Peptides against a protein of PDB entry 2V3S. Designs and how they scored, part 11

Target 1, 95 residues: chain A of PDB entry 2V3S
Amino acid sequence: PISLVLRLRNSKKELNDIRFEFTPGRDTAEGVSQELISAGLVDGRDLVIVAANLQKIVEEPQSNRSVTFKLASGVEGSDIPDDGKLIGFAQLSIS

## One batch from the design tools (peptide; aimed at target 1 N16 I18 V32)

Design b2_p14_2_s2 (made by RFdiffusion4, then SolubleMPNN; from b2_p14_2, 6 letters changed)
Fold by OpenDDE base, seed 1:
Structure b2_p14_2_s2 (fold): chain B 95 residues (1-95), chain A 14 residues (1-14)
Amino acid sequence: as target 1 above (95 residues)
Amino acid sequence: SRAERLKRLGEELN
């Protein structure tokens, strides 16, 4: 399995590393993303973007060691999105 | 399961 880390701010704006595994052929990017949403770790509005980037990193984990992407949930937030501070952005990386 | 583990983590972080 592929060991991944999703770096994302919680509701208190605290940055956390969420570790999870992905097994190609058994898991789907969509399915795992839904688990993250069901757990309250990812906003439901971010299903598409999380799934897309999860798919990207797992298809070529050796080449795509890290991907940072803009969250749909962060666009209309009070804080201005900032990829460097991961405000309105999340990061997936190979553990 | 992964889902259950993530759920517990979600409860801790939020």
Scores: peptide ipSAE 0.821, ipTM 0.970, DockQ to the pose 0.896
OpenDDE base, seeds 2, 3, 4, 5: peptide ipSAE 0.795, 0.801, 0.701, 0.799; ipTM 0.967, 0.968, 0.952, 0.967

Design b2_p14_2_s3 (made by RFdiffusion4, then SolubleMPNN; from b2_p14_2, 6 letters changed)
Fold by OpenDDE base, seed 2:
Structure b2_p14_2_s3 (fold): chain B 95 residues (1-95), chain A 14 residues (1-14)
Amino acid sequence: as target 1 above (95 residues)
Amino acid sequence: SRAEELKAKGKELN
């Protein structure tokens, strides 16, 4: 399995690392993303972007060691999006 | 469940 970390700010704007495994052939990017949403770790509006980037990192984990992407849930917030601070952005990386 | 496992694996970095 591929060991991954999702770095994302929680509802209190606190930075968190969520660790999980992805098993090719058993897991799907969309399925795991839905589980993240069900766990309350990802906003439902971010299903598409999280799944797309999860797919990207697991298809070529040796080349895509880290991907940072803009969240749909962050565009309407009061805070200005900032990829460096992961405000309105999330990051997936290989452990 | 996997969802519960995911929550348990969350780690604050502040």
Scores: peptide ipSAE 0.124, ipTM 0.763, DockQ to the pose 0.315
OpenDDE base, seeds 1, 3, 4, 5: peptide ipSAE 0.120, 0.122, 0.110, 0.112; ipTM 0.759, 0.759, 0.758, 0.759

Design b2_p14_2_s4 (made by RFdiffusion4, then SolubleMPNN; from b2_p14_2, 6 letters changed)
Fold by OpenDDE base, seed 2:
Structure b2_p14_2_s4 (fold): chain B 95 residues (1-95), chain A 14 residues (1-14)
Amino acid sequence: as target 1 above (95 residues)
Amino acid sequence: SRAERLRKLGEELN
């Protein structure tokens, strides 16, 4: 399996690293993304973008060691999106 | 399971 880390801020704006595995052929990007949403770790509005980037990293983990992407849930927030601070952004990386 | 572990983590982090 592929060991991944999803780094993003919680509702308290605290940055957290969420570790999980992905098994190609068994798991799907959308399926795992839904698990993250169901767990309250990812906003439901971010299903599409999380799944797309999860798919990107797992299809070529040797080439895509890390991906940072804008969250749909962060666009309408009061804070200005910032990829460096992961405000309105999340990061997926290979552990 | 992964789903259950993540659920527990969600409860912890939020």
Scores: peptide ipSAE 0.835, ipTM 0.972, DockQ to the pose 0.908
OpenDDE base, seeds 1, 3, 4, 5: peptide ipSAE 0.834, 0.835, 0.835, 0.835; ipTM 0.972, 0.972, 0.972, 0.972

Design b2_p14_3 (made by RFdiffusion4)
Pose (drawn by RFdiffusion4):
Structure b2_p14_3 (pose): chain A 95 residues (1-95), chain P 14 residues (1-14)
Amino acid sequence: as target 1 above (95 residues)
Amino acid sequence: SAMRERLNFTVEPA
């Protein structure tokens, strides 16, 4: 199992670290991304990009310690995207 | 779901 953290801003624009485990061979990037969306933790528009970056970090957790990516939900949403600030972006990392 | 139970999302302020 891999101990993972999804870091992104909540609806109040507060930064949060979401901790979760991913078990290779049991879990899939798509399935876990759907769980994040069903839990209301990730916007549904972000399924593809989150799944893609989850797959990237779980296939080589030794290489990819952190991946930062754009949110499809944040493309035009009142605040300009800013990867430094994690506005319109999110980050997956190994714990 | 059973996957949700296993994932046990823990939300903490950064």

Design b2_p14_3_s1 (made by RFdiffusion4, then SolubleMPNN; from b2_p14_3 with M3R T10R)
Fold by OpenDDE base, seed 5:
Structure b2_p14_3_s1 (fold): chain B 95 residues (1-95), chain A 14 residues (1-14)
Amino acid sequence: as target 1 above (95 residues)
Amino acid sequence: SARRERLNFRVEPA
């Protein structure tokens, strides 16, 4: 399996790492993203973008060690999006 | 369709 880390800010704007394993052929990017949302770890509005980037990293884990992407939920926040600070952005990386 | 719960997530302060 592929060991992944999803780094993003919680509702208190605290940065957390969410660790999980992805098994190609058994798991799907869409399915895992749905579980993240169901677990309350990802905003439902971010399903599409999380799934897309998860798919990207698991397809080429050797070349895509880290991907940072803009959250749909971040656009409506009070803070200005910043990929460096992961404000309105999240990051997926290979553990 | 929604995925059935199967994966485990470990949350840690970054």
Scores: peptide ipSAE 0.657, ipTM 0.868, DockQ to the pose 0.585
OpenDDE base, seeds 1, 2, 3, 4: peptide ipSAE 0.657, 0.654, 0.656, 0.656; ipTM 0.868, 0.867, 0.867, 0.867; seeds 1, 3 fail the geometry check

Design b2_p14_3_s2 (made by RFdiffusion4, then SolubleMPNN; from b2_p14_3 with M3R R4A T10R)
Fold by OpenDDE base, seed 1:
Structure b2_p14_3_s2 (fold): chain B 95 residues (1-95), chain A 14 residues (1-14)
Amino acid sequence: as target 1 above (95 residues)
Amino acid sequence: SARAERLNFRVEPA
């Protein structure tokens, strides 16, 4: 399995690492993303972007060690999106 | 769900 870390801010704007294992051939990017949403860890509006980037990292984990992407849920937030501070952005990385 | 349990989401302060 691929050990992954999803780093993003929670509702309290606290930065957290969500660790999980992805098994190619058993798991799908969309399926795992749906579970993240169901667990309350990812905003439902971010299904598409999380799934897309999860797919990107798991298809070439040796090359794509880290991907940072803009969240749909962060676009209309009170805070200005900032990829460096992961405000309105999330990061997926290989553990 | 069973899948979520298998994935074992662990939340840690960054």
Scores: peptide ipSAE 0.692, ipTM 0.890, DockQ to the pose 0.958
OpenDDE base, seeds 2, 3, 4, 5: peptide ipSAE 0.692, 0.692, 0.690, 0.692; ipTM 0.890, 0.890, 0.888, 0.890

Design b2_p14_3_s3 (made by RFdiffusion4, then SolubleMPNN; from b2_p14_3, 4 letters changed)
Fold by OpenDDE base, seed 1:
Structure b2_p14_3_s3 (fold): chain B 95 residues (1-95), chain A 14 residues (1-14)
Amino acid sequence: as target 1 above (95 residues)
Amino acid sequence: SERAERLNFEVEPA
């Protein structure tokens, strides 16, 4: 399996690393994203973007060691999105 | 797509 880390701010705006494994052929990007949402770790509005980037990293994990992407949930937030601070952005990386 | 089987997520401060 592929060991991944999703770095994302929680409801308290604290940056956390969410570690999980992805098994190609068994898991799907959308399915895992749905589980992240169900676990309360990802905002439901971010299903599409998380799934898209998860798919990107797992299709070529050796080439795509890290991907940072804009969250839909961060667009209308009070804080201005900032990819450097991961405000309104999340980062997926290979553990 | 179908919902994935339950996965384990480990959360820790970054």
Scores: peptide ipSAE 0.601, ipTM 0.837, DockQ to the pose 0.563
OpenDDE base, seeds 2, 3, 4, 5: peptide ipSAE 0.598, 0.599, 0.601, 0.600; ipTM 0.838, 0.836, 0.837, 0.838

Design b2_p14_3_s4 (made by RFdiffusion4, then SolubleMPNN; from b2_p14_3, 5 letters changed)
Fold by OpenDDE base, seed 1:
Structure b2_p14_3_s4 (fold): chain B 95 residues (1-95), chain A 14 residues (1-14)
Amino acid sequence: as target 1 above (95 residues)
Amino acid sequence: SERAERLNFEVKPA
């Protein structure tokens, strides 16, 4: 399996690393994203973008060691999105 | 797509 880390700010705006494994052929990017949402770790509005980037990193984990992407949930938030601070952005990386 | 089977997520402060 592929060991991944999703770095995301929680509801308290605290940056956390969410570690999980992805098994190609068994898991799907959308399915895992749905589980992240169900676990309360990802905003439901971010299903599409998380799934898209998860797919990107797992299709070529050796080439795509890290991907940072804009969250839909962060666009309308009070805080101005900032990829450097991961405000309104999340980061997926290979553990 | 179908929902994935339950996965284990470990959350730690970054």
Scores: peptide ipSAE 0.633, ipTM 0.854, DockQ to the pose 0.562
OpenDDE base, seeds 2, 3, 4, 5: peptide ipSAE 0.633, 0.630, 0.633, 0.629; ipTM 0.854, 0.853, 0.854, 0.852

Design b2_p14_4 (made by RFdiffusion4)
Pose (drawn by RFdiffusion4):
Structure b2_p14_4 (pose): chain A 95 residues (1-95), chain P 14 residues (1-14)
Amino acid sequence: as target 1 above (95 residues)
Amino acid sequence: GEIHWDRSTGTLTY
């Protein structure tokens, strides 16, 4: 199992670290991304990008310690995207 | 902040 953290801002624009485990051979990037969405933790528009970056970090957790990516939900949403601030972006990292 | 997520129950701890 891999101990992972999803870091992104909540609806109040507060930064949060979401802790979860991923078990290769049991879990899939798509499945877990859907879990994040059904839990209301990730916007549904972000399924593809979150799944893609989850797959990237879980295939080589030795190489990819952190991945930062754009949110499809944050492309035009009142605040300009800013990867430094994690506005319109999120980050997956190994714990 | 931090969120501890229990995926089996769907429980979120803030």

Design b2_p14_4_s1 (made by RFdiffusion4, then SolubleMPNN; from b2_p14_4, 6 letters changed)
Fold by OpenDDE base, seed 5:
Structure b2_p14_4_s1 (fold): chain B 95 residues (1-95), chain A 14 residues (1-14)
Amino acid sequence: as target 1 above (95 residues)
Amino acid sequence: GEIIYNRETGEITY
């Protein structure tokens, strides 16, 4: 399986590295994203963007070692989105 | 922090 890390700020604006596995041919990006949401680790509004970027990283993990993407849930926040600080953004990377 | 999500069991380790 592919070992992944989703770096994401919690409600207290603290960065967390969420580690999980993905098995190509068995798992789907959308399915795993839905699991992360059901587990309370990802905001439900971010299903589409998380799934899209998870698909991107698992299809070519050797080339796509890290992807940073804007969260739908972050748009409604009070802080200005910033990809460098992962404010309103999340990052997926190969462990 | 570091969070481990076990997709097989659903266990979350903080």
Scores: peptide ipSAE 0.841, ipTM 0.971, DockQ to the pose 0.937
OpenDDE base, seeds 1, 2, 3, 4: peptide ipSAE 0.841, 0.841, 0.841, 0.841; ipTM 0.971, 0.971, 0.971, 0.971

Design b2_p14_4_s2 (made by RFdiffusion4, then SolubleMPNN; from b2_p14_4, 5 letters changed)
Fold by OpenDDE base, seed 2:
Structure b2_p14_4_s2 (fold): chain B 95 residues (1-95), chain A 14 residues (1-14)
Amino acid sequence: as target 1 above (95 residues)
Amino acid sequence: GVIDYDRATGKLTY
């Protein structure tokens, strides 16, 4: 399996590294993203963007060691999105 | 912090 880290801020704006595994051929990007949402780790509004970027990183893990992407849930927030601070952004990386 | 998400069980470890 591929060991991944999803770095994003929780509701308290605390930055967390969420470690999880992905097995190509068994798992799907959308399925795992839905699990993350069901676990309360990802906002449901971010299903599409998380799944898209998860697919990107797992299809070429040697090339795509890290991907940072804008969250749909962060657009309407009071905080100005900032990819450097991961405000309104999340990051997926290969462990 | 670091959170381990066990997808097999759904368990979160903080």
Scores: peptide ipSAE 0.845, ipTM 0.971, DockQ to the pose 0.961
OpenDDE base, seeds 1, 3, 4, 5: peptide ipSAE 0.844, 0.845, 0.845, 0.845; ipTM 0.971, 0.971, 0.971, 0.971

Design b2_p14_4_s3 (made by RFdiffusion4, then SolubleMPNN; from b2_p14_4, 5 letters changed)
Fold by OpenDDE base, seed 1:
Structure b2_p14_4_s3 (fold): chain B 95 residues (1-95), chain A 14 residues (1-14)
Amino acid sequence: as target 1 above (95 residues)
Amino acid sequence: GEIDYNRETGELTY
């Protein structure tokens, strides 16, 4: 399996590295993203963007070592989105 | 922090 890290701020604005695995051919980006949401790790509004970027990283993990993307849940927040600080952004990377 | 999400069990470890 592919060992991944999802770097994402929680409701307290604390940055967390969430480690999880993805097995190509068994798992789907959509399915795993739904699991992350069900586990309370990802906002449901971010299903599409997380799934899209998860798909991107797992299709070529050696080339796509890290992807940073804008969260839908971050747009409506009081904080101004900032990819450098991962405010309104999340990052997926190969562990 | 660091969180380990076990997809097989659904368990979160901190």
Scores: peptide ipSAE 0.840, ipTM 0.971, DockQ to the pose 0.959
OpenDDE base, seeds 2, 3, 4, 5: peptide ipSAE 0.840, 0.840, 0.840, 0.840; ipTM 0.970, 0.970, 0.970, 0.971

Design b2_p14_4_s4 (made by RFdiffusion4, then SolubleMPNN; from b2_p14_4, 4 letters changed)
Fold by OpenDDE base, seed 1:
Structure b2_p14_4_s4 (fold): chain B 95 residues (1-95), chain A 14 residues (1-14)
Amino acid sequence: as target 1 above (95 residues)
Amino acid sequence: GEIDYDRATGKLTY
């Protein structure tokens, strides 16, 4: 399986690295993203963007070692989105 | 922080 890290801030604005695995041919990007949402790790509004970027990283993990993307849940927040600080952004990377 | 998400069990380890 592919060992991944999802880095994003929780509701307390604390940055967390969430480690999980993905097995190509068994798992789907959308399915795993739904699990992350069900586990309370990802906002439900971010299903589409997380799934899209998870798909991107697992289809070519050697080339796509890290992807940073804008969260839908961060757009309406009081904090100005900032990809460098991962405010309104999340990052997926190969562990 | 660091969180392990075991997809097989749904368990979160902090």
Scores: peptide ipSAE 0.840, ipTM 0.971, DockQ to the pose 0.960
OpenDDE base, seeds 2, 3, 4, 5: peptide ipSAE 0.840, 0.840, 0.840, 0.840; ipTM 0.970, 0.970, 0.970, 0.971

Design b2_p14_5 (made by RFdiffusion4)
Pose (drawn by RFdiffusion4):
Structure b2_p14_5 (pose): chain A 95 residues (1-95), chain P 14 residues (1-14)
Amino acid sequence: as target 1 above (95 residues)
Amino acid sequence: GEIHWDRTTGTITH
């Protein structure tokens, strides 16, 4: 199992670290991304990008310690995207 | 902040 953290801002624009485990051979990037969405933790528009970056980090957790990516939900949403401030972006990392 | 998520039960702890 891999101990992972999804870091992104909540609806109040507060930064949060969401901790979760991923078990290769049991879990899938798509499945876990759907869990994040059904839990209300990730916007449904972000399924594809989150799944892609989850797959990236879980295939080589030795190489990819952190991946930062754009949110499809944050493309035009009142605040300009800013990767430094994780506005319109999120980050997956190994714990 | 920090969120602990139990995927089995769907419990989210802030």

Design b2_p14_5_s1 (made by RFdiffusion4, then SolubleMPNN; from b2_p14_5, 6 letters changed)
Fold by OpenDDE base, seed 2:
Structure b2_p14_5_s1 (fold): chain B 95 residues (1-95), chain A 14 residues (1-14)
Amino acid sequence: as target 1 above (95 residues)
Amino acid sequence: GVIDYDRETGEITY
């Protein structure tokens, strides 16, 4: 399986690295993203963007070692989105 | 911090 890290801030604005695995041919990007949401690790509003970027990284893990993307849940927040600080953004990377 | 999510069991380790 592919070992992945999803880096994003929790409700207390603390940056966390969420480690999980993805098995090509068995798992789907949307399915795993839904699991992360069901586990309370990802905001439900971010299903589409997380799934899209998870698909991107697992389809070519050798080329896409890291992807940073804007969260839908971060747009309505009081803090101004900042990809460098991962405010309103998350990052997926190959472990 | 680091969070481990075991997709097989659903276990979350902080």
Scores: peptide ipSAE 0.843, ipTM 0.971, DockQ to the pose 0.956
OpenDDE base, seeds 1, 3, 4, 5: peptide ipSAE 0.842, 0.843, 0.842, 0.843; ipTM 0.971, 0.971, 0.971, 0.971

Design b2_p14_5_s2 (made by RFdiffusion4, then SolubleMPNN; from b2_p14_5, 6 letters changed)
Fold by OpenDDE base, seed 1:
Formats: sequence, C-alpha cells, structure tokens
Structure b2_p14_5_s2 (fold): chain B 95 residues (1-95), chain A 14 residues (1-14)
Amino acid sequence: as target 1 above (95 residues)
Amino acid sequence: GEIDYDRESGKITY
C-alpha cells in the first residue's frame, strides 16, 4: 500500500499530519475520502477536492510526491486562505 | 500533531 499524509488544520487551527494507507486496485480515491470524512478527519464539503487530489497523488506517487489544494470548507471562513500556512488549504504527500 | 488513521479498523490514534 501507499503510505500517505494529509496535512490539515483542525478546528483549533492546529496543524495535524493524518497518516493513512491507500492500496491501488482495491481502494478508490472517493471511497477513501468518504472514510476520512466519516472518521471526522475531513470536512464533508471537501469530498470532491480531497478525492481529486488523492486520485492525482496515487496515480503517480513517484512523480506526485506532494499536492497542495484549496479546501471548500476554508473559503467561507474568517481566515484568509493561505497555501503557505495551510489556512484553507490542505496538503497530501507520500510518506 | 500526528494522527494515525487505521482504515481497516477505523481506529484513530492521536
């Protein structure tokens, strides 16, 4: 399996590295994203963007070592989105 | 922090 890290800020704005695995051919990007949401690790509004970027990284994990993307859940927040600080952004990377 | 999510069990370790 592919070992991944999803870096996200929680409700306390603390940056967390969420480690999980993905097995190509068995798992789907959307399915795993749904699991992350069900586990309370990802906001449900971010299903589409997380799934899209998860798909991107797992299709070529050697080439796509890290992807940073804008969260739908971060757009309407009080904090101005900032990809460098991962405010309103998340990052997926190969562990 | 570091969080481990075991997808097989659903267990989350903080």
Scores: peptide ipSAE 0.842, ipTM 0.972, DockQ to the pose 0.958
OpenDDE base, seeds 2, 3, 4, 5: peptide ipSAE 0.841, 0.841, 0.841, 0.842; ipTM 0.971, 0.971, 0.971, 0.971

Design b2_p14_5_s3 (made by RFdiffusion4, then SolubleMPNN; from b2_p14_5, 7 letters changed)
Fold by OpenDDE base, seed 1:
Structure b2_p14_5_s3 (fold): chain B 95 residues (1-95), chain A 14 residues (1-14)
Amino acid sequence: as target 1 above (95 residues)
Amino acid sequence: GVIDYNRETGEITE
């Protein structure tokens, strides 16, 4: 399996590294993203963007070591989105 | 912090 880290801020604006695994051929990007949402680790509004970027990183993990993407849940937040600070952005990376 | 999510069991460890 591929060991992944999803780095994003929680409701208290604390940055967390969420570690999980993905097995190509068994798991789907959308399915795993739905699990993360069901577990309360990802906002439901971010299903599409998380799934898209998870798919990107697992299809070529050697070349796509890290991807940073804008969260739908961050757009309406009080803080201005900032990819460098991961405000309104999340990062997926190979562990 | 670091959160471990075990997809097999559903366990979350912080």
Scores: peptide ipSAE 0.844, ipTM 0.972, DockQ to the pose 0.952
OpenDDE base, seeds 2, 3, 4, 5: peptide ipSAE 0.844, 0.843, 0.844, 0.843; ipTM 0.972, 0.972, 0.972, 0.972

Design b2_p14_5_s4 (made by RFdiffusion4, then SolubleMPNN; from b2_p14_5, 7 letters changed)
Fold by OpenDDE base, seed 3:
Structure b2_p14_5_s4 (fold): chain B 95 residues (1-95), chain A 14 residues (1-14)
Amino acid sequence: as target 1 above (95 residues)
Amino acid sequence: GVIEYNRETGEITY
């Protein structure tokens, strides 16, 4: 399996690394994203963007080592989105 | 922090 890290801030603005595995041929990007949401680790509004970027990284894990993307849940937040600080953004990377 | 999510068991470790 592919070992992944999803880095994003929680409601307290604390940055966390969520580690999980993805098995090509068995798992789907959307399915795993839905699991992360069901587990309370990802906001449900971010299903589409997380799934899209998860698909991108697992299709070529040795070349796409890290991807940073804007969260739908962050757009309506009180803080201005900032990819460098991962405010309203998340980062998915190969562990 | 680091959060471990075991997809097979559903276990979350903080």
Scores: peptide ipSAE 0.841, ipTM 0.971, DockQ to the pose 0.940
OpenDDE base, seeds 1, 2, 4, 5: peptide ipSAE 0.840, 0.840, 0.840, 0.841; ipTM 0.971, 0.971, 0.971, 0.971

Design b2_p14_6 (made by RFdiffusion4)
Pose (drawn by RFdiffusion4):
Structure b2_p14_6 (pose): chain A 95 residues (1-95), chain P 14 residues (1-14)
Amino acid sequence: as target 1 above (95 residues)
Amino acid sequence: ANEIEFDRAAVRAA
């Protein structure tokens, strides 16, 4: 199992670290991304990008300690995207 | 940043 953290801003624009485990051979990037969406933790528009970056970090957790990516939900949403401030972006990392 | 534990078991049970 891999201990992972999804870091992103909530609806109030507060930064949060969401902790979860991923078990290779049991879990899939798509399945876990859907779980994040069903839990209301990730916007549904972000399924593809979150799944892609989850797959990237879980295939080589030794190489990829952190991945930062754009949110499809944040492309035009009132605040300009800013990767430094995790606005319109999120980050997956190994714990 | 604030800390959140993701309850996957509750999501799957839904």

Design b2_p14_6_s1 (made by RFdiffusion4, then SolubleMPNN; from b2_p14_6 with N2K E5D)
Fold by OpenDDE base, seed 5:
Order: C-alpha cells, then structure tokens, then sequence
Structure b2_p14_6_s1 (fold): chain B 95 residues (1-95), chain A 14 residues (1-14)
C-alpha cells in the first residue's frame, strides 16, 4: 500500500498530519476521501478537490511526492487563503 | 503539526 499524509488545519486552525494508506486496485480516491469526511477529518465540501488530488498522487507516487490544493471550505473562511501557510489549502504527500 | 493515524480498516470493521 501507499502511505500518505494529508496535512490541513482543523477547526481551531491548528495543523494536523493525517496518516492513512491507499492500496491501488482496491481503494478509490473518492472512496477514501469519503472515509476521511465520514471520520470528520475532511470537510464534506472538499470531497471533489481531495479526491482529485488523491487520485493524482496515487497515479504517480514516484513523481508526485507532494501536491498542495485549494479547499472549497477555505474559500468561505474568514482568513485569506495561503498555500504556503496551508490556510484554505491542504497538502497530500507520500510518507 | 499534530499527528493523526487514520486506520481505515479499523473504521470499516467497527
């Protein structure tokens, strides 16, 4: 399986590294994203963007070691989005 | 950052 880390800020704006595994051929990007949402680790509004970027990284984990993407939930937040600070952005990376 | 281990298998089995 592929070991991944999803880094994003929680409701208190604190950075969290969520470690999880993905098995190609068994798991799907959308399915795993839905599990993350069901566990309260990802905002439901971010299903599409998380799934898209998860798919991207698992397709070529050797080349795509890290991907940073804008969250839909962040757009509606009070803070100005910033990919460097992961404000309104999240990052997926290979462990 | 705070580390969180998301055991997908454990969640599905619960």
Amino acid sequence: as target 1 above (95 residues)
Amino acid sequence: AKEIDFDRAAVRAA
Scores: peptide ipSAE 0.708, ipTM 0.904, DockQ to the pose 0.807
OpenDDE base, seeds 1, 2, 3, 4: peptide ipSAE 0.706, 0.707, 0.706, 0.707; ipTM 0.903, 0.904, 0.903, 0.904

Design b2_p14_6_s2 (made by RFdiffusion4, then SolubleMPNN; from b2_p14_6 with N2K E5D A9E)
Fold by OpenDDE base, seed 3:
Structure b2_p14_6_s2 (fold): chain B 95 residues (1-95), chain A 14 residues (1-14)
Amino acid sequence: as target 1 above (95 residues)
Amino acid sequence: AKEIDFDREAVRAA
């Protein structure tokens, strides 16, 4: 399995590193993203973008070691999005 | 950053 880390801010704006595994051929990017949402770790509005980037990193984990992407849930927030501070952005990386 | 170990097997079994 591929060991991944999803870094994003929680509801209190604190950074969290969420470690999880992905097994190609058994898991799907959308399925795992739905599990993250069901666990309350990802906002439901971010299903599409999380699944797309999870697919990107698992299809070529040797080349795509890290991906940072804009969250749909962060666009309407009071804070200005910032990829460097992961405000309105999340990051997936190979652990 | 706070470290969280997301056990997917536990979630699926719930």
Scores: peptide ipSAE 0.708, ipTM 0.905, DockQ to the pose 0.853
OpenDDE base, seeds 1, 2, 4, 5: peptide ipSAE 0.708, 0.708, 0.708, 0.708; ipTM 0.905, 0.905, 0.906, 0.904

Design b2_p14_6_s3 (made by RFdiffusion4, then SolubleMPNN; from b2_p14_6, 4 letters changed)
Fold by OpenDDE base, seed 3:
Structure b2_p14_6_s3 (fold): chain B 95 residues (1-95), chain A 14 residues (1-14)
Amino acid sequence: as target 1 above (95 residues)
Amino acid sequence: AKTIDFDREAVRAA
């Protein structure tokens, strides 16, 4: 399996590294994203963007070692989005 | 950053 880390801020704006595994041929990007949402680790509004970027990283893990993407849940927030600080953004990387 | 291990196998088996 592929070992991944999803770095994003929780409801208290604290950075968390969510470690999880992905097995090509068994798992799907959308399925795993839905599991993350069901566990309360990802906002439901971010299903599409998380799944898209998870698919990107697992299809070529040797080339796509890290991807940073804008969260839909962060657009309407009070904080100004910032990819460097991961405000309104999340990052997926190969562990 | 705080690390959280999301054990998908355990969740699916529960």
Scores: peptide ipSAE 0.707, ipTM 0.901, DockQ to the pose 0.760
OpenDDE base, seeds 1, 2, 4, 5: peptide ipSAE 0.707, 0.707, 0.707, 0.707; ipTM 0.900, 0.900, 0.901, 0.901

Design b2_p14_6_s4 (made by RFdiffusion4, then SolubleMPNN; from b2_p14_6, 5 letters changed)
Fold by OpenDDE base, seed 2:
Structure b2_p14_6_s4 (fold): chain B 95 residues (1-95), chain A 14 residues (1-14)
Amino acid sequence: as target 1 above (95 residues)
Amino acid sequence: AKVIDFDREAVRAR
């Protein structure tokens, strides 16, 4: 399996590194993203963007070692998005 | 950053 880390801020604006595995041929990007949402680790509004970027990283993990993307939930928040500080952004990386 | 281990197998087993 591919070992991944999803770095994003929780409701208290604290950075968390969520470690999880993805098995190609068994798992789907959307399915795993939904599991993250169901576990309360990802906002449901971010299903599409998380799934898209998870797919991107797992299809070519050797080339896409890290991807940073804008969260839909972040846009709707009170804080101004900032990719450098991961405010309104999340990062997926190969562990 | 705080590390969270998300055990997907455990979730599926529920």
Scores: peptide ipSAE 0.714, ipTM 0.902, DockQ to the pose 0.793
OpenDDE base, seeds 1, 3, 4, 5: peptide ipSAE 0.714, 0.714, 0.714, 0.713; ipTM 0.902, 0.901, 0.902, 0.902

